# Ledger of designs, part 90: peptides against a protein of PDB entry 6PSE

Target 1, 78 residues: chain A of PDB entry 6PSE
Amino acid sequence: PSEEEEYARLVMEAQPEWLRAEVKRLSHELAETTREKIQAAEYGLAVLEEKHQLKLQFEELEVDYEAIRSEMEQLKEA

## One batch from the design tools (peptide; made by RFdiffusion4, then SolubleMPNN)

Design b2_p21_1_s3 (from b2_p21_1, 10 letters changed)
Fold by OpenDDE base, seed 5:
Structure b2_p21_1_s3 (fold): chain B 78 residues (1-78), chain C 78 residues (1-78), chain A 21 residues (1-21)
Amino acid sequence: as target 1 above (78 residues)
Amino acid sequence: as target 1 above (78 residues)
Amino acid sequence: SRAAEQALLERFFAEYEASQK
């Protein structure tokens, strides 16, 4: 029998006291897991924004670099 | 009374059938939330890596840019 | 496993915090 099947049987045969305790346990774990999920999502979004800003800066620098590079190259070829 | 207190009372007075159903519901939600948490973490790690790679590229370009900028400036001052 | 799942989350948080420096 799988763990899932065993757990299902346990729940089915459990007394009310055990069931109430299990509800409490699961509620607690759900709350914690939810908090962690939200926090992870917020961090992920922050990193995305940081990456986007960095990309914009990178692209701006590329433009500036190419401008100077081109000017320098033209001077050398003269 | 807070929602938490009301829920606690509900659980305390609930019949076994309701409690079993609640265990099932909470187990399901916990499983889903856990999956979402994991996905968020994995995604976040991936974005962090992407940002890091971009930062390395940016820093490399900065070095190249400063080299050319400095050379150009020296030529203009001569 | 639960432990592995939690370790993944903790690793992400740690790396995120490190990236902010």
Scores: peptide ipSAE 0.431, ipTM 0.859, DockQ to the pose 0.975
Fold by OpenDDE base, seed 4:
Structure b2_p21_1_s3 (fold): chain B 78 residues (1-78), chain C 78 residues (1-78), chain A 21 residues (1-21)
Amino acid sequence: as target 1 above (78 residues)
Amino acid sequence: as target 1 above (78 residues)
Amino acid sequence: SRAAEQALLERFFAEYEASQK
């Protein structure tokens, strides 16, 4: 049997004391996992914002670069 | 009493049938939250990589820009 | 596995923190 099937059997045959302990364990793990999920989402958002700012800076520099490049190109052609 | 204290009391007074149902519920929520946590982490890593690539491109452009800027500056001084 | 999943999260957090420098 799979681990999932074995676990299901344990739950079905478990005594109340074990079940209460399992509820406590699962509740704790759920809380921790939820916190970690939220934190990851927040970090992801922060990185997105940083990337966006960097993109804006890059685009500004690209415009400036193309301006100078074009000017230099024209000078070299003359 | 807090919701947490009230929930704890429910668990302590619950019958096995309720407890088994609660284990099932919590297991499902934990699995779902875990999946979402993983997705958040994977997404975050992807964004980090995108930002990193953008930063590399930006730094390359800065070098190129400064080279042209310096050349233009020298030409203007002459 | 859960261990592998946790390692993924920890790697992300570590890389994020490193990216902030």
Scores: peptide ipSAE 0.436, ipTM 0.860, DockQ to the pose 0.975
Fold by OpenDDE base, seed 2:
Structure b2_p21_1_s3 (fold): chain B 78 residues (1-78), chain C 78 residues (1-78), chain A 21 residues (1-21)
Amino acid sequence: as target 1 above (78 residues)
Amino acid sequence: as target 1 above (78 residues)
Amino acid sequence: SRAAEQALLERFFAEYEASQK
């Protein structure tokens, strides 16, 4: 039997005291996992914003670079 | 009483059938939240890598830009 | 495993914090 099936059997055969303890355990793990998920999401959003700002800066620099490059090329051709 | 205290009382007074159902519910929510947490972490790592690559490209362009800018400035001063 | 899952999260947090420096 799979671990999932074994766990299901355990739950079905468990006494109320064990079940209450399991509810407490799962509630605690859920709360912790939820906190971690939210934190990961917040970090992810921050990174996305940072990447976006960097992209804007990069594109601005590309424009400036092409302007100077073009001017320099024109001077070389003259 | 707080919602947490009310929930705790509910768990203490609950029948085994309700407790088993609650274990199932919490297990499901934990599994989903865990999946979402993992997904957020994986996505965050990918974005970090993308940002890093973009930063490298930006720094390379800055070097090239400063080289041309400096050369252009020298030509203007002459 | 739960340990592997937690390690992934911790790695992300560590790399994020490092990226802020």
Scores: peptide ipSAE 0.434, ipTM 0.860, DockQ to the pose 0.969
Fold by OpenDDE base, seed 3:
Structure b2_p21_1_s3 (fold): chain B 78 residues (1-78), chain C 78 residues (1-78), chain A 21 residues (1-21)
Amino acid sequence: as target 1 above (78 residues)
Amino acid sequence: as target 1 above (78 residues)
Amino acid sequence: SRAAEQALLERFFAEYEASQK
């Protein structure tokens, strides 16, 4: 039998005391997992914002660079 | 009473059928939340890599820009 | 594996913190 099937059987045959303990265990794990998920999401959003700001700066510098490059090229051709 | 206290009371007074259903519900939510946590982490790592690559490109462009800017400034001062 | 899943999360957090320096 698969682990899932065995667990299902365990739940079906369990006493109320075990079931209450299992609810408590699962609630705890869910709370912790939720907190970790939220933290990961927050970090991800922060990185996205940083990347966005960096992209804007990059594009601005690229414009400035092309302007100077073009001017320099014109001067050298003269 | 707080929601947490009310829930605790509910669990303590619940019949086995309700408890089994609650175990199933919590197991499902835990599985989903776990999947979401993993997804958030994977996406976060991807964004970090993208930001890193962009930073390298930015730094490279910055070096090139300063080189041309300096050369241009020298030409204008002459 | 729960251990593998947790390792992924920990790796992400570690790399994030490193990126902030």
Scores: peptide ipSAE 0.430, ipTM 0.859, DockQ to the pose 0.974

Design b2_p21_1_s4 (from b2_p21_1, 11 letters changed)
Fold by OpenDDE base, seed 1:
Structure b2_p21_1_s4 (fold): chain B 78 residues (1-78), chain C 78 residues (1-78), chain A 21 residues (1-21)
Amino acid sequence: as target 1 above (78 residues)
Amino acid sequence: as target 1 above (78 residues)
Amino acid sequence: SRAEEEALLKKFFAEYEASQK
């Protein structure tokens, strides 16, 4: 049997005291995992925003660069 | 009493059938939350890598831009 | 820095993996 099946059997055969302890354990882990999930999401969002700002700056610089490049190219070809 | 205290009392007074159901519920939520946490972290890492690559490109373009700008400035001042 | 940020993310995953063992 899989670990999942074994765990399921354990739960089915468990005494109330064990079950209460398990509820407490799972509740704690869920709370922690939830906090970590939120933290990860917030971090990812922050990086995404930074990337977006950088992208805008990059695109602006590309435009400026191409303008100067074009001007210089014209001068060289003339 | 807080919701937490009320929940704690519920758990203490609950029948085994309820407790088993609660374990199942919490296990499911924990599994889902864990998956979501991992997904968020992986996404954040991917965005971070993208940002880094973009930063390198930006810095390279800045160098090229300044080179052309300087050349143009020299030509204009001559 | 990128290195620090990446290290934090890697640490996060490492801690997760450790918790699963």
Scores: peptide ipSAE 0.113, ipTM 0.797, DockQ to the pose 0.063
Fold by OpenDDE base, seed 3:
Structure b2_p21_1_s4 (fold): chain B 78 residues (1-78), chain C 78 residues (1-78), chain A 21 residues (1-21)
Amino acid sequence: as target 1 above (78 residues)
Amino acid sequence: as target 1 above (78 residues)
Amino acid sequence: SRAEEEALLKKFFAEYEASQK
């Protein structure tokens, strides 16, 4: 039998005390996993914000670069 | 009473059938939350990689900008 | 740094895989 089938049998044959303990265990694991998910999401958000600021700086530099490039091109053609 | 206290009472007074159903519910939520946690982590990695590529592009543009700025400055001083 | 950030993410995944065994 698979682990899943064995676990299912355990749940079916379990006494109320074991079932209450299992509810408590699963609730704890769910809370921990939820916290870890939130932390991962918050980290991703922080990196996204950093990327956004970098993008703004990049676009500003592109504008300045094109201005100088255009001026240089005009001077070389004259 | 708080929601947590009410839930605790419910678990304490529950019949085996309800407890088995609750184990099933919590197992399902744990599986979903675990999947979401993994997705959040993968998203964070993807954003980090995008930020890195943008940083490389920014640094390359800075080099090109300084080259043309320096050339322009020299031409204006001559 | 990127290296530090990536290391943290990799550690997170490694710990997860270990918990599944």
Scores: peptide ipSAE 0.107, ipTM 0.795, DockQ to the pose 0.061
Fold by OpenDDE base, seed 5:
Structure b2_p21_1_s4 (fold): chain B 78 residues (1-78), chain C 78 residues (1-78), chain A 21 residues (1-21)
Amino acid sequence: as target 1 above (78 residues)
Amino acid sequence: as target 1 above (78 residues)
Amino acid sequence: SRAEEEALLKKFFAEYEASQK
């Protein structure tokens, strides 16, 4: 039998005391996992915003670079 | 009483049938939340890697920009 | 597109942050 089937059997045959303990365990794990999920999402969003700002800075630098490059090229050709 | 206290009381007074159903519900939600957490983590990692690559490109451009800026400044001072 | 993907990610993250409130 699979672990899932074995667990299902365990739950079916369990006494109330074990079931209450399992509810408590699962509730705790769910709460922690939910917190971790939210934390991961917040982190990802922050990184995404940072990437966006970096992209804007990069594009601004590209404009400035091309301006100087063009001026320099003109000076060399003259 | 808080919702947590009310829930705790409910679990304590519940019959085995309700408890088994609650274990099943919580197990399902835990599995889903775990999947979502992993997904969020994977997304965050991907964005982080993209940001890193962009940072490298930005730094490379900064080097090139400073080189040209310096050369241009020298030409203006001469 | 990449922009669309980023928008999707932003939406995904925002939804989870909203669930925290």
Scores: peptide ipSAE 0.130, ipTM 0.800, DockQ to the pose 0.063
Fold by OpenDDE base, seed 4:
Structure b2_p21_1_s4 (fold): chain B 78 residues (1-78), chain C 78 residues (1-78), chain A 21 residues (1-21)
Amino acid sequence: as target 1 above (78 residues)
Amino acid sequence: as target 1 above (78 residues)
Amino acid sequence: SRAEEEALLKKFFAEYEASQK
Protein backbone atom coordinates (compact mmCIF):
# COMPACT_ATOMS: atom_id res chain seq x y z
CA PRO B 1 0.00 0.00 0.00
CA SER B 2 1.08 3.55 -0.68
CA GLU B 3 1.90 5.90 2.15
CA GLU B 4 -1.19 7.84 1.19
CA GLU B 5 -3.35 4.77 1.65
CA GLU B 6 -1.70 3.98 4.95
CA TYR B 7 -2.25 7.51 6.16
CA ALA B 8 -5.87 7.37 5.10
CA ARG B 9 -6.31 4.19 7.09
CA LEU B 10 -4.66 5.77 10.10
CA VAL B 11 -7.06 8.70 9.95
CA MET B 12 -10.03 6.37 9.63
CA GLU B 13 -9.04 4.37 12.69
CA ALA B 14 -7.73 7.24 14.78
CA GLN B 15 -9.06 8.27 18.17
CA PRO B 16 -10.32 11.79 18.76
CA GLU B 17 -7.20 12.76 20.67
CA TRP B 18 -4.98 11.82 17.76
CA LEU B 19 -7.27 13.57 15.31
CA ARG B 20 -7.20 16.78 17.33
CA ALA B 21 -3.44 16.64 17.46
CA GLU B 22 -3.33 16.04 13.72
CA VAL B 23 -5.59 19.02 13.07
CA LYS B 24 -3.26 21.12 15.19
CA ARG B 25 -0.20 19.84 13.35
CA LEU B 26 -1.71 20.38 9.92
CA SER B 27 -2.94 23.84 10.84
CA HIS B 28 0.53 24.80 11.96
CA GLU B 29 2.17 23.43 8.84
CA LEU B 30 -0.39 25.12 6.64
CA ALA B 31 0.24 28.46 8.30
CA GLU B 32 4.00 28.11 7.93
CA THR B 33 3.77 26.95 4.34
CA THR B 34 1.47 29.84 3.52
CA ARG B 35 3.93 32.33 4.98
CA GLU B 36 6.76 30.72 3.06
CA LYS B 37 4.77 30.88 -0.17
CA ILE B 38 4.14 34.57 0.29
CA GLN B 39 7.74 35.18 1.23
CA ALA B 40 8.92 33.41 -1.90
CA ALA B 41 6.62 35.53 -4.00
CA GLU B 42 7.84 38.73 -2.36
CA TYR B 43 11.43 37.73 -2.91
CA GLY B 44 10.77 36.89 -6.52
CA LEU B 45 9.13 40.23 -7.07
CA ALA B 46 12.08 42.03 -5.53
CA VAL B 47 14.49 40.19 -7.80
CA LEU B 48 12.30 40.96 -10.77
CA GLU B 49 12.43 44.64 -9.93
CA GLU B 50 16.19 44.48 -9.59
CA LYS B 51 16.43 42.76 -12.94
CA HIS B 52 14.30 45.46 -14.47
CA GLN B 53 16.57 48.18 -13.13
CA LEU B 54 19.60 46.33 -14.36
CA LYS B 55 18.02 45.96 -17.78
CA LEU B 56 17.51 49.70 -17.99
CA GLN B 57 21.12 50.32 -17.05
CA PHE B 58 22.26 47.78 -19.58
CA GLU B 59 20.26 49.39 -22.34
CA GLU B 60 21.70 52.80 -21.49
CA LEU B 61 25.19 51.42 -21.63
CA GLU B 62 24.46 49.76 -24.96
CA VAL B 63 23.43 53.10 -26.38
CA ASP B 64 26.58 54.76 -25.08
CA TYR B 65 28.73 51.93 -26.34
CA GLU B 66 27.26 52.04 -29.81
CA ALA B 67 27.75 55.78 -29.91
CA ILE B 68 31.44 55.47 -29.12
CA ARG B 69 31.83 52.52 -31.45
CA SER B 70 30.27 54.46 -34.28
CA GLU B 71 32.41 57.50 -33.59
CA MET B 72 35.55 55.42 -33.52
CA GLU B 73 34.58 53.69 -36.74
CA GLN B 74 34.15 57.04 -38.42
CA LEU B 75 37.49 58.26 -37.11
CA LYS B 76 39.26 55.19 -38.42
CA GLU B 77 37.72 55.62 -41.84
CA ALA B 78 38.78 59.27 -42.04
CA PRO C 1 -12.90 36.01 21.15
CA SER C 2 -10.52 35.78 18.23
CA GLU C 3 -11.24 33.51 15.30
CA GLU C 4 -8.30 31.44 16.41
CA GLU C 5 -9.81 30.93 19.84
CA GLU C 6 -13.16 30.06 18.34
CA TYR C 7 -11.56 27.55 16.01
CA ALA C 8 -9.63 26.02 18.87
CA ARG C 9 -12.87 25.60 20.79
CA LEU C 10 -14.52 24.01 17.79
CA VAL C 11 -11.71 21.49 17.49
CA MET C 12 -11.90 20.68 21.18
CA GLU C 13 -15.62 19.98 21.03
CA ALA C 14 -15.69 18.31 17.63
CA GLN C 15 -16.88 14.78 16.94
CA PRO C 16 -14.60 12.28 15.26
CA GLU C 17 -16.45 12.59 11.95
CA TRP C 18 -15.86 16.33 11.87
CA LEU C 19 -12.25 15.90 12.87
CA ARG C 20 -11.62 13.39 10.10
CA ALA C 21 -13.19 15.74 7.61
CA GLU C 22 -11.05 18.58 8.92
CA VAL C 23 -7.89 16.50 8.60
CA LYS C 24 -8.86 15.78 5.02
CA ARG C 25 -9.54 19.45 4.31
CA LEU C 26 -6.31 20.62 5.89
CA SER C 27 -4.31 17.94 4.12
CA HIS C 28 -5.72 19.07 0.81
CA GLU C 29 -5.02 22.73 1.50
CA LEU C 30 -1.53 21.94 2.70
CA ALA C 31 -0.78 19.97 -0.45
CA GLU C 32 -2.09 22.75 -2.64
CA THR C 33 -0.27 25.47 -0.74
CA THR C 34 2.93 23.45 -0.82
CA ARG C 35 2.65 23.13 -4.58
CA GLU C 36 2.10 26.85 -4.90
CA LYS C 37 5.05 27.59 -2.62
CA ILE C 38 7.31 25.43 -4.72
CA GLN C 39 6.03 27.07 -7.87
CA ALA C 40 6.69 30.51 -6.43
CA ALA C 41 10.18 29.47 -5.45
CA GLU C 42 10.85 28.10 -8.92
CA TYR C 43 9.66 31.30 -10.51
CA GLY C 44 11.83 33.32 -8.18
CA LEU C 45 14.81 31.17 -8.99
CA ALA C 46 14.23 31.59 -12.70
CA VAL C 47 14.14 35.36 -12.33
CA LEU C 48 17.26 35.26 -10.22
CA GLU C 49 19.06 33.27 -12.86
CA GLU C 50 17.96 35.70 -15.54
CA LYS C 51 19.19 38.59 -13.44
CA HIS C 52 22.49 36.84 -12.97
CA GLN C 53 22.92 36.33 -16.69
CA LEU C 54 22.05 39.93 -17.33
CA LYS C 55 24.57 41.04 -14.73
CA LEU C 56 27.28 39.07 -16.47
CA GLN C 57 26.37 40.61 -19.80
CA PHE C 58 26.37 44.04 -18.24
CA GLU C 59 29.81 43.53 -16.76
CA GLU C 60 31.16 42.33 -20.08
CA LEU C 61 29.77 45.37 -21.80
CA GLU C 62 31.30 47.62 -19.16
CA VAL C 63 34.69 46.12 -19.85
CA ASP C 64 34.26 46.57 -23.58
CA TYR C 65 33.03 50.09 -23.13
CA GLU C 66 35.96 51.09 -20.97
CA ALA C 67 38.35 49.57 -23.47
CA ILE C 68 36.93 51.60 -26.32
CA ARG C 69 36.73 54.71 -24.17
CA SER C 70 40.35 54.36 -23.22
CA GLU C 71 41.43 53.75 -26.79
CA MET C 72 39.51 56.76 -28.00
CA GLU C 73 40.98 58.90 -25.26
CA GLN C 74 44.46 57.89 -26.32
CA LEU C 75 43.70 58.61 -29.95
CA LYS C 76 42.41 62.05 -29.12
CA GLU C 77 45.54 62.85 -27.15
CA ALA C 78 47.85 61.74 -29.97
CA SER A 1 6.88 36.65 -25.48
CA ARG A 2 9.45 37.28 -22.78
CA ALA A 3 7.76 40.51 -21.83
CA GLU A 4 4.45 38.73 -21.50
CA GLU A 5 6.02 36.08 -19.34
CA GLU A 6 7.50 38.69 -17.05
CA ALA A 7 4.15 40.40 -16.81
CA LEU A 8 2.57 37.13 -15.76
CA LEU A 9 5.23 36.62 -13.14
CA LYS A 10 4.69 40.11 -11.79
CA LYS A 11 1.01 39.42 -11.57
CA PHE A 12 1.62 36.15 -9.79
CA PHE A 13 3.91 37.74 -7.22
CA ALA A 14 1.64 40.70 -6.70
CA GLU A 15 -1.34 38.46 -6.09
CA TYR A 16 0.46 36.62 -3.35
CA GLU A 17 1.64 39.82 -1.74
CA ALA A 18 -1.93 41.03 -1.77
CA SER A 19 -2.93 37.90 0.11
CA GLN A 20 -0.91 39.03 3.11
CA LYS A 21 -2.78 39.98 6.24
Scores: peptide ipSAE 0.130, ipTM 0.800, DockQ to the pose 0.062; fails the geometry check

Design b2_p21_2_s1 (from b2_p21_2, 10 letters changed)
Fold by OpenDDE base, seed 4:
Structure b2_p21_2_s1 (fold): chain B 78 residues (1-78), chain C 78 residues (1-78), chain A 21 residues (1-21)
Amino acid sequence: as target 1 above (78 residues)
Amino acid sequence: as target 1 above (78 residues)
Amino acid sequence: SEEKKFEEYEEFFKKILEEAE
């Protein structure tokens, strides 16, 4: 049997004391996993915003660079 | 009583049928939340890597820009 | 595009945070 099938059987045959302990365990794991999910989303959003700002700065610098490069090229051709 | 205290009391007083249903519910929610957490982490990592690559490109461009700017400034002073 | 990726990531993260509130 798969682990899932074995677990399902365990739950079906379990006594109330085991079931209460399992509810407690699962509740705790769910709370922790939820917190971690939220933290991952918060971090991802922060990095995303930072990347966006960096992209804007990069694009501005590209414009300035090309302007100077072009001006320099023209001076060399003269 | 807080919702947490009320829930704890419910678990303590619950019959096996309710407890089995609760284990099933919590297991399902945990699986879903875990999947979402993993996906959030994967997306966060992808954005972080993209930001890192962009930062490297930006730093390279800054060096090139300052080199040309300085060269142009020197030419203007001559 | 970069903009499309930005929107996709942003929406995904915001959805998680909104559901958590």
Scores: peptide ipSAE 0.497, ipTM 0.862, DockQ to the pose 0.842
Fold by OpenDDE base, seed 1:
Order: C-alpha cells, then structure tokens, then sequence
Structure b2_p21_2_s1 (fold): chain B 78 residues (1-78), chain C 78 residues (1-78), chain A 21 residues (1-21)
C-alpha cells in the first residue's frame, strides 16, 4: 500500500490520544507553513516592485541613450 | 476565552470521529498551503533572477551611455 | 509582455496576503 493509504489506516484505527496529538502536530505545521507562505509573498512583492522601478529607470536611460547615439551617428555620417 | 482556548477544549473533549475528521481537514489545508508556499517561493525566485538580469543590462547601458556622452561633450567643447 | 507578467505576479502575491490578513 502507498504511504497515503497506510496513513489513512492509522488515522482510522488510532486511539483518541494519538488523534489529539496528530491534530496538535498538524495545527503547528499548518501555522508555520502559513507564516512561511506569507513571508514568501511579502518578499516576492517587494522584489517585484524593485524590478518595476528598475525597469522604468532602464527605459528612461534607453531613450536618452538612443537620442545621443542618433545625434552622434548623424554627426559622423555628415 | 480566546478562540484558541475554545479550540483546545474542543480537541480535548472531542470524540474519535470528530478528531479523525479534523485530522483530514488539517491535512488537506496543510497540503494546499504547502503548495501555495512553494509556488510563491518559485515566483519570488523568478522575479529576483529577472531583476538581477535587468540590473546587469542597466549597468552595461550606463557604461555605454557615459562613453557616448563623454565623446559628444568632448566634440562640443573642442 | 513584461507588464502582463508583472500583473500576474503582483496579483498572485497580493491574493496570498489578502487571504491571510
């Protein structure tokens, strides 16, 4: 049987004391995992905003660069 | 009493049938939350890598821009 | 596009935070 099937059997045949302990364990793991999920989302959002700001700066610089490049090229071609 | 204290009382006084259902519920929520956490981490890493690549491109463009700007300024000053 | 990707990421992260808080 799969580990999942074995676990399901354990839960079905378990005594109340084991079940209470398992509820406590799962509750703790859920709380920790939830905190980690939130932290990951907060971090991702922060980096996303930083990337967005950098992209705007990059696009501004591209415009300025192309302006100077074009002017320079015109001078060299004449 | 707090919700946490009330929940703790429920767990202590619960019958095996309720406890088994709670284990099943918590297991499902844990699996779902874990999946979301992993996905958030993957997205965060992707954005971080994109930001890093963009930063490198930006720095390269800054160097090129300053080179042309300096050359142009020298031509205008002469 | 970068804009579309930005929106997709932003929506995903915000959804997680909104559901949790």
Amino acid sequence: as target 1 above (78 residues)
Amino acid sequence: as target 1 above (78 residues)
Amino acid sequence: SEEKKFEEYEEFFKKILEEAE
Scores: peptide ipSAE 0.497, ipTM 0.861, DockQ to the pose 0.825
Fold by OpenDDE base, seed 3:
Structure b2_p21_2_s1 (fold): chain B 78 residues (1-78), chain C 78 residues (1-78), chain A 21 residues (1-21)
Amino acid sequence: as target 1 above (78 residues)
Amino acid sequence: as target 1 above (78 residues)
Amino acid sequence: SEEKKFEEYEEFFKKILEEAE
């Protein structure tokens, strides 16, 4: 039998005391996993915003670089 | 009473059939939340890697920009 | 595009945070 089938049988044959303990365990794990999911999303969003700001800075520098490159090219052609 | 206290009382007074259903519900929510957490972590890592690559490109452009700026400044001083 | 990727990631993270609120 698969682990899922074995677990299902355990739940079906379990006493109320075990079931209450399992509810408590699962509730705790769900709360922790939910917190971790939220933290992962918050971190991801922060990094995404930082990347966006960096992209804007990069684009500004590209404009400045092309301006100087063009001026330099004109001076060399003269 | 708080929702937590009310829920705790519900679990304590519940019949086995309700408890089994609650175990099933919590197991399902835990599985879904775990999947979402993993996906959030994967996306966060992807964004972080993209930011890192962009940072490297930005630093390379800064070096090139300073080189041209310096050359241009020298030409203007001559 | 980079803009498309940004939007895709942003929407994904925001969805998680919105569901948690």
Scores: peptide ipSAE 0.496, ipTM 0.861, DockQ to the pose 0.821
Fold by OpenDDE base, seed 2:
Structure b2_p21_2_s1 (fold): chain B 78 residues (1-78), chain C 78 residues (1-78), chain A 21 residues (1-21)
Amino acid sequence: as target 1 above (78 residues)
Amino acid sequence: as target 1 above (78 residues)
Amino acid sequence: SEEKKFEEYEEFFKKILEEAE
């Protein structure tokens, strides 16, 4: 049997004391995992915003670079 | 009493049928929350890597821009 | 596109944070 099937059987045959302990364990793990999920989302959003700002700066520099490059090319061809 | 204290009392006084249902509910929520956490981490890593590549490109463009700017400035002063 | 990816990531992260509130 799979680990999932064995676990399901354990839950069905378990005594109340084991079930209460399992509820406590799962509640704790859920709380921790939820906190970690939120932290991952907060971090991801921060990096995303930083990347967006960097992209805007990069595009501005590209415009300035092409302007000078074009002017330099015109001077060389004259 | 707090919701947490009320929940703790419910768990202590609950019948086996309720406890088994609660284990099933918590297991489902934990699995779903874990999947979302992993996906958030994967997306965060992808954005971080994209930001890093963009930063490298930006720094290369800055070098090229300063080179052309300096050459243009020298031509204007000559 | 980069814009489409940005929107997809932003929506995903915001959804997680909104559900946590």
Scores: peptide ipSAE 0.497, ipTM 0.862, DockQ to the pose 0.860

Design b2_p21_2_s2 (from b2_p21_2, 10 letters changed)
Fold by OpenDDE base, seed 2:
Formats: C-alpha cells, sequence, structure tokens
Structure b2_p21_2_s2 (fold): chain B 78 residues (1-78), chain C 78 residues (1-78), chain A 21 residues (1-21)
C-alpha cells in the first residue's frame, strides 16, 4: 500500500490519545507552513518592487545613453 | 478563553470520529498550504533570476555609457 | 507575456497576504 493508504489505516485504527496528539502535530505544522507561505509572499512582493525600480533606472539610463550616443555621432559626422 | 483554548478543549472532549475527521481536515489544509508555499518560493526564485539578469544588463549599459561620456568629455576639452 | 506572468505572480502573493488578514 502507498504511504497515504498506510497513514489512513493508522488514523482509522488509532486510539483517541494518538488522534489528539496527531491533531496537535498537524495544527503546529499547519501554523508553521502558513507562516512560511506568508513570508514567501512578502519576500516575493519585495523582489517584484526591487525589479520594478531597477527597470525604471535602466530605462532612464537608456534614454541618457541614447542622447549622448546621438550627440557623439553628430559630432563625428560634422 | 481564547479561541486556541476553546479549540484545545474541543479536541480534548471530542469523540474519535470527530478526531479522525479533524486529522483529515488538517492534513488536507496542510497539503494545500504546502503547495502554495512551494509555489510562492518558485515564483520568488524566478523573480530573483529576472532581477539578476536585469542588473547585469544595467551594469553593461552603465559601462557603455561611461565610455561614451568619457570620450565626449575628452572631445569637448580638446 | 512576461508582464502578464509577473502580474499573475503579484496576484498570487497578494492573495496569500489577503487570506492571512
Amino acid sequence: as target 1 above (78 residues)
Amino acid sequence: as target 1 above (78 residues)
Amino acid sequence: SSEKREEEMRAFFEAILKEAE
């Protein structure tokens, strides 16, 4: 049987004391995993913002570069 | 009592059938939350990579810009 | 598009945070 099937059987055959302990364990793991999920989401949004700011800086530099490049080209052709 | 204390009391007073159902519920929620956490982590890594590539492009443009700026300045001072 | 994908990621993160409220 799969691990899932074995676990399901364990739950069905378990005593109340084991079941209560398992509820406690699962609740704890759920809380931890939820915190980690939230942290990952917060971090993801922060990185998206950083990327956005970097893109804006890149676009600004691109404009400045093209301006100087164009001026340089004009001077060389004069 | 807090909701946590009330829940703890419920678990302690619950019948085996309820406890088994609660284990199933918590297992399901944990699985879903875990999938979401993993997905968030994957997205975060993808954005980090994109940001890194953008930074490399920005640094390359910065080098090119400084080269042209310097050449332009030299030409103007000659 | 890359922009669409980015917005999907943003929406995903925001949904997680909204659920946590």
Scores: peptide ipSAE 0.603, ipTM 0.875, DockQ to the pose 0.925; fails the geometry check
Fold by OpenDDE base, seed 3:
Structure b2_p21_2_s2 (fold): chain B 78 residues (1-78), chain C 78 residues (1-78), chain A 21 residues (1-21)
Amino acid sequence: as target 1 above (78 residues)
Amino acid sequence: as target 1 above (78 residues)
Amino acid sequence: SSEKREEEMRAFFEAILKEAE
């Protein structure tokens, strides 16, 4: 039998006291996991914003670089 | 009474059939929330890697830009 | 595209945060 099947059997045969404890355990784990999920999402969005800002800076620098490169090329060909 | 206090009372007074159902519900929610947490973490890591690569490219461009800028400055002052 | 993938990721994060409200 799989672990899942064994757990299911345990739940079916469990006394109320065990079941209440299991509800409490699962509620706690769910709350913690939910918090961690939220934190991961918040962090992910923050990194996306940082990447976006960096991309804007990169694109600005590319424009400036190409301007100088072009000017330099013209001077060398003159 | 808070919703949490009311829920706690419900669990305390619940029959085994309700408790088993609640265990099943919480187990399902925990599994889903865990999957989402993992997915969020994976996405966050991917964005971090992309940001890192972009940063490296930006730094490389800065070096090249300063080289050309310096050369241009020297030519203008000659 | 990379932009599409980024948008999918953004949407996923935002959905998580919206659910938490």
Scores: peptide ipSAE 0.604, ipTM 0.875, DockQ to the pose 0.929
Fold by OpenDDE base, seed 5:
Structure b2_p21_2_s2 (fold): chain B 78 residues (1-78), chain C 78 residues (1-78), chain A 21 residues (1-21)
Amino acid sequence: as target 1 above (78 residues)
Amino acid sequence: as target 1 above (78 residues)
Amino acid sequence: SSEKREEEMRAFFEAILKEAE
């Protein structure tokens, strides 16, 4: 039998005390996992914003670079 | 009483049938939340890698920019 | 596209945070 089938049997045959303990365990794990999920989402958004800011800086530098490159090219051709 | 206290009372007073149903519900929610957490983590890592690559490109452009800037400055002093 | 994927990721993160409210 699969682990899932074995677990299902345990739940079906379990006494109330075991079931209450399992509810408590699962509730705790759900709360922790939910917190971690939220944290991951917050972190993901932060990194997206950082990447966006870096992209803007990169584009600004590209403009400045092309300006100097063009001026330099003109000087070399004179 | 807080919602948590009320829920705790429900669990303590619940019949086995309710407890089994609650175990099933919590197991399902935990599985879904875990999947979402993992997906969020994967997305976060992907964005981090993209940001890192962009940073490397930015640093390369900075080097090139400073080289041209320095050459231009020398020509103007000259 | 990379932009589309980024938007999908953003939407996913925002959906998680909205659900948590």
Scores: peptide ipSAE 0.604, ipTM 0.875, DockQ to the pose 0.922
Fold by OpenDDE base, seed 4:
Structure b2_p21_2_s2 (fold): chain B 78 residues (1-78), chain C 78 residues (1-78), chain A 21 residues (1-21)
Amino acid sequence: as target 1 above (78 residues)
Amino acid sequence: as target 1 above (78 residues)
Amino acid sequence: SSEKREEEMRAFFEAILKEAE
């Protein structure tokens, strides 16, 4: 039997005291996991923003670089 | 009373059939939330890696830019 | 595209945070 089937059997045969304890355990784990999920999402958005800012800086530097490259090319040909 | 206290009372007074259903519900929600947490973490790591690669490219461009700037300065002074 | 993928990731994160409100 799969672990899922074994767990389902355990729940089906469990006493009320075990079931209450399991509800408490699962509620706690759900709360923790939910907080971690939210934190991961917040962190992900922050990194996306940082990457976006870096991309803007990179694009600005590319423009400046091409301007200097072009000017240098003109100076070398003159 | 807080919602948490009310829920705790509900669990304490619940019949086994309700408790089993609640275990099933919580297990399902925990599984879903866990999948979302993992997905969020994976996305976050992917963005971090992309940001890191962009940073390396930016630093390389900065070096190239300074090299051209310096060369141009020398050419203008000559 | 990479931009599309990034937008999908953004939407995913925002959806999580919106649900938490």
Scores: peptide ipSAE 0.604, ipTM 0.875, DockQ to the pose 0.924

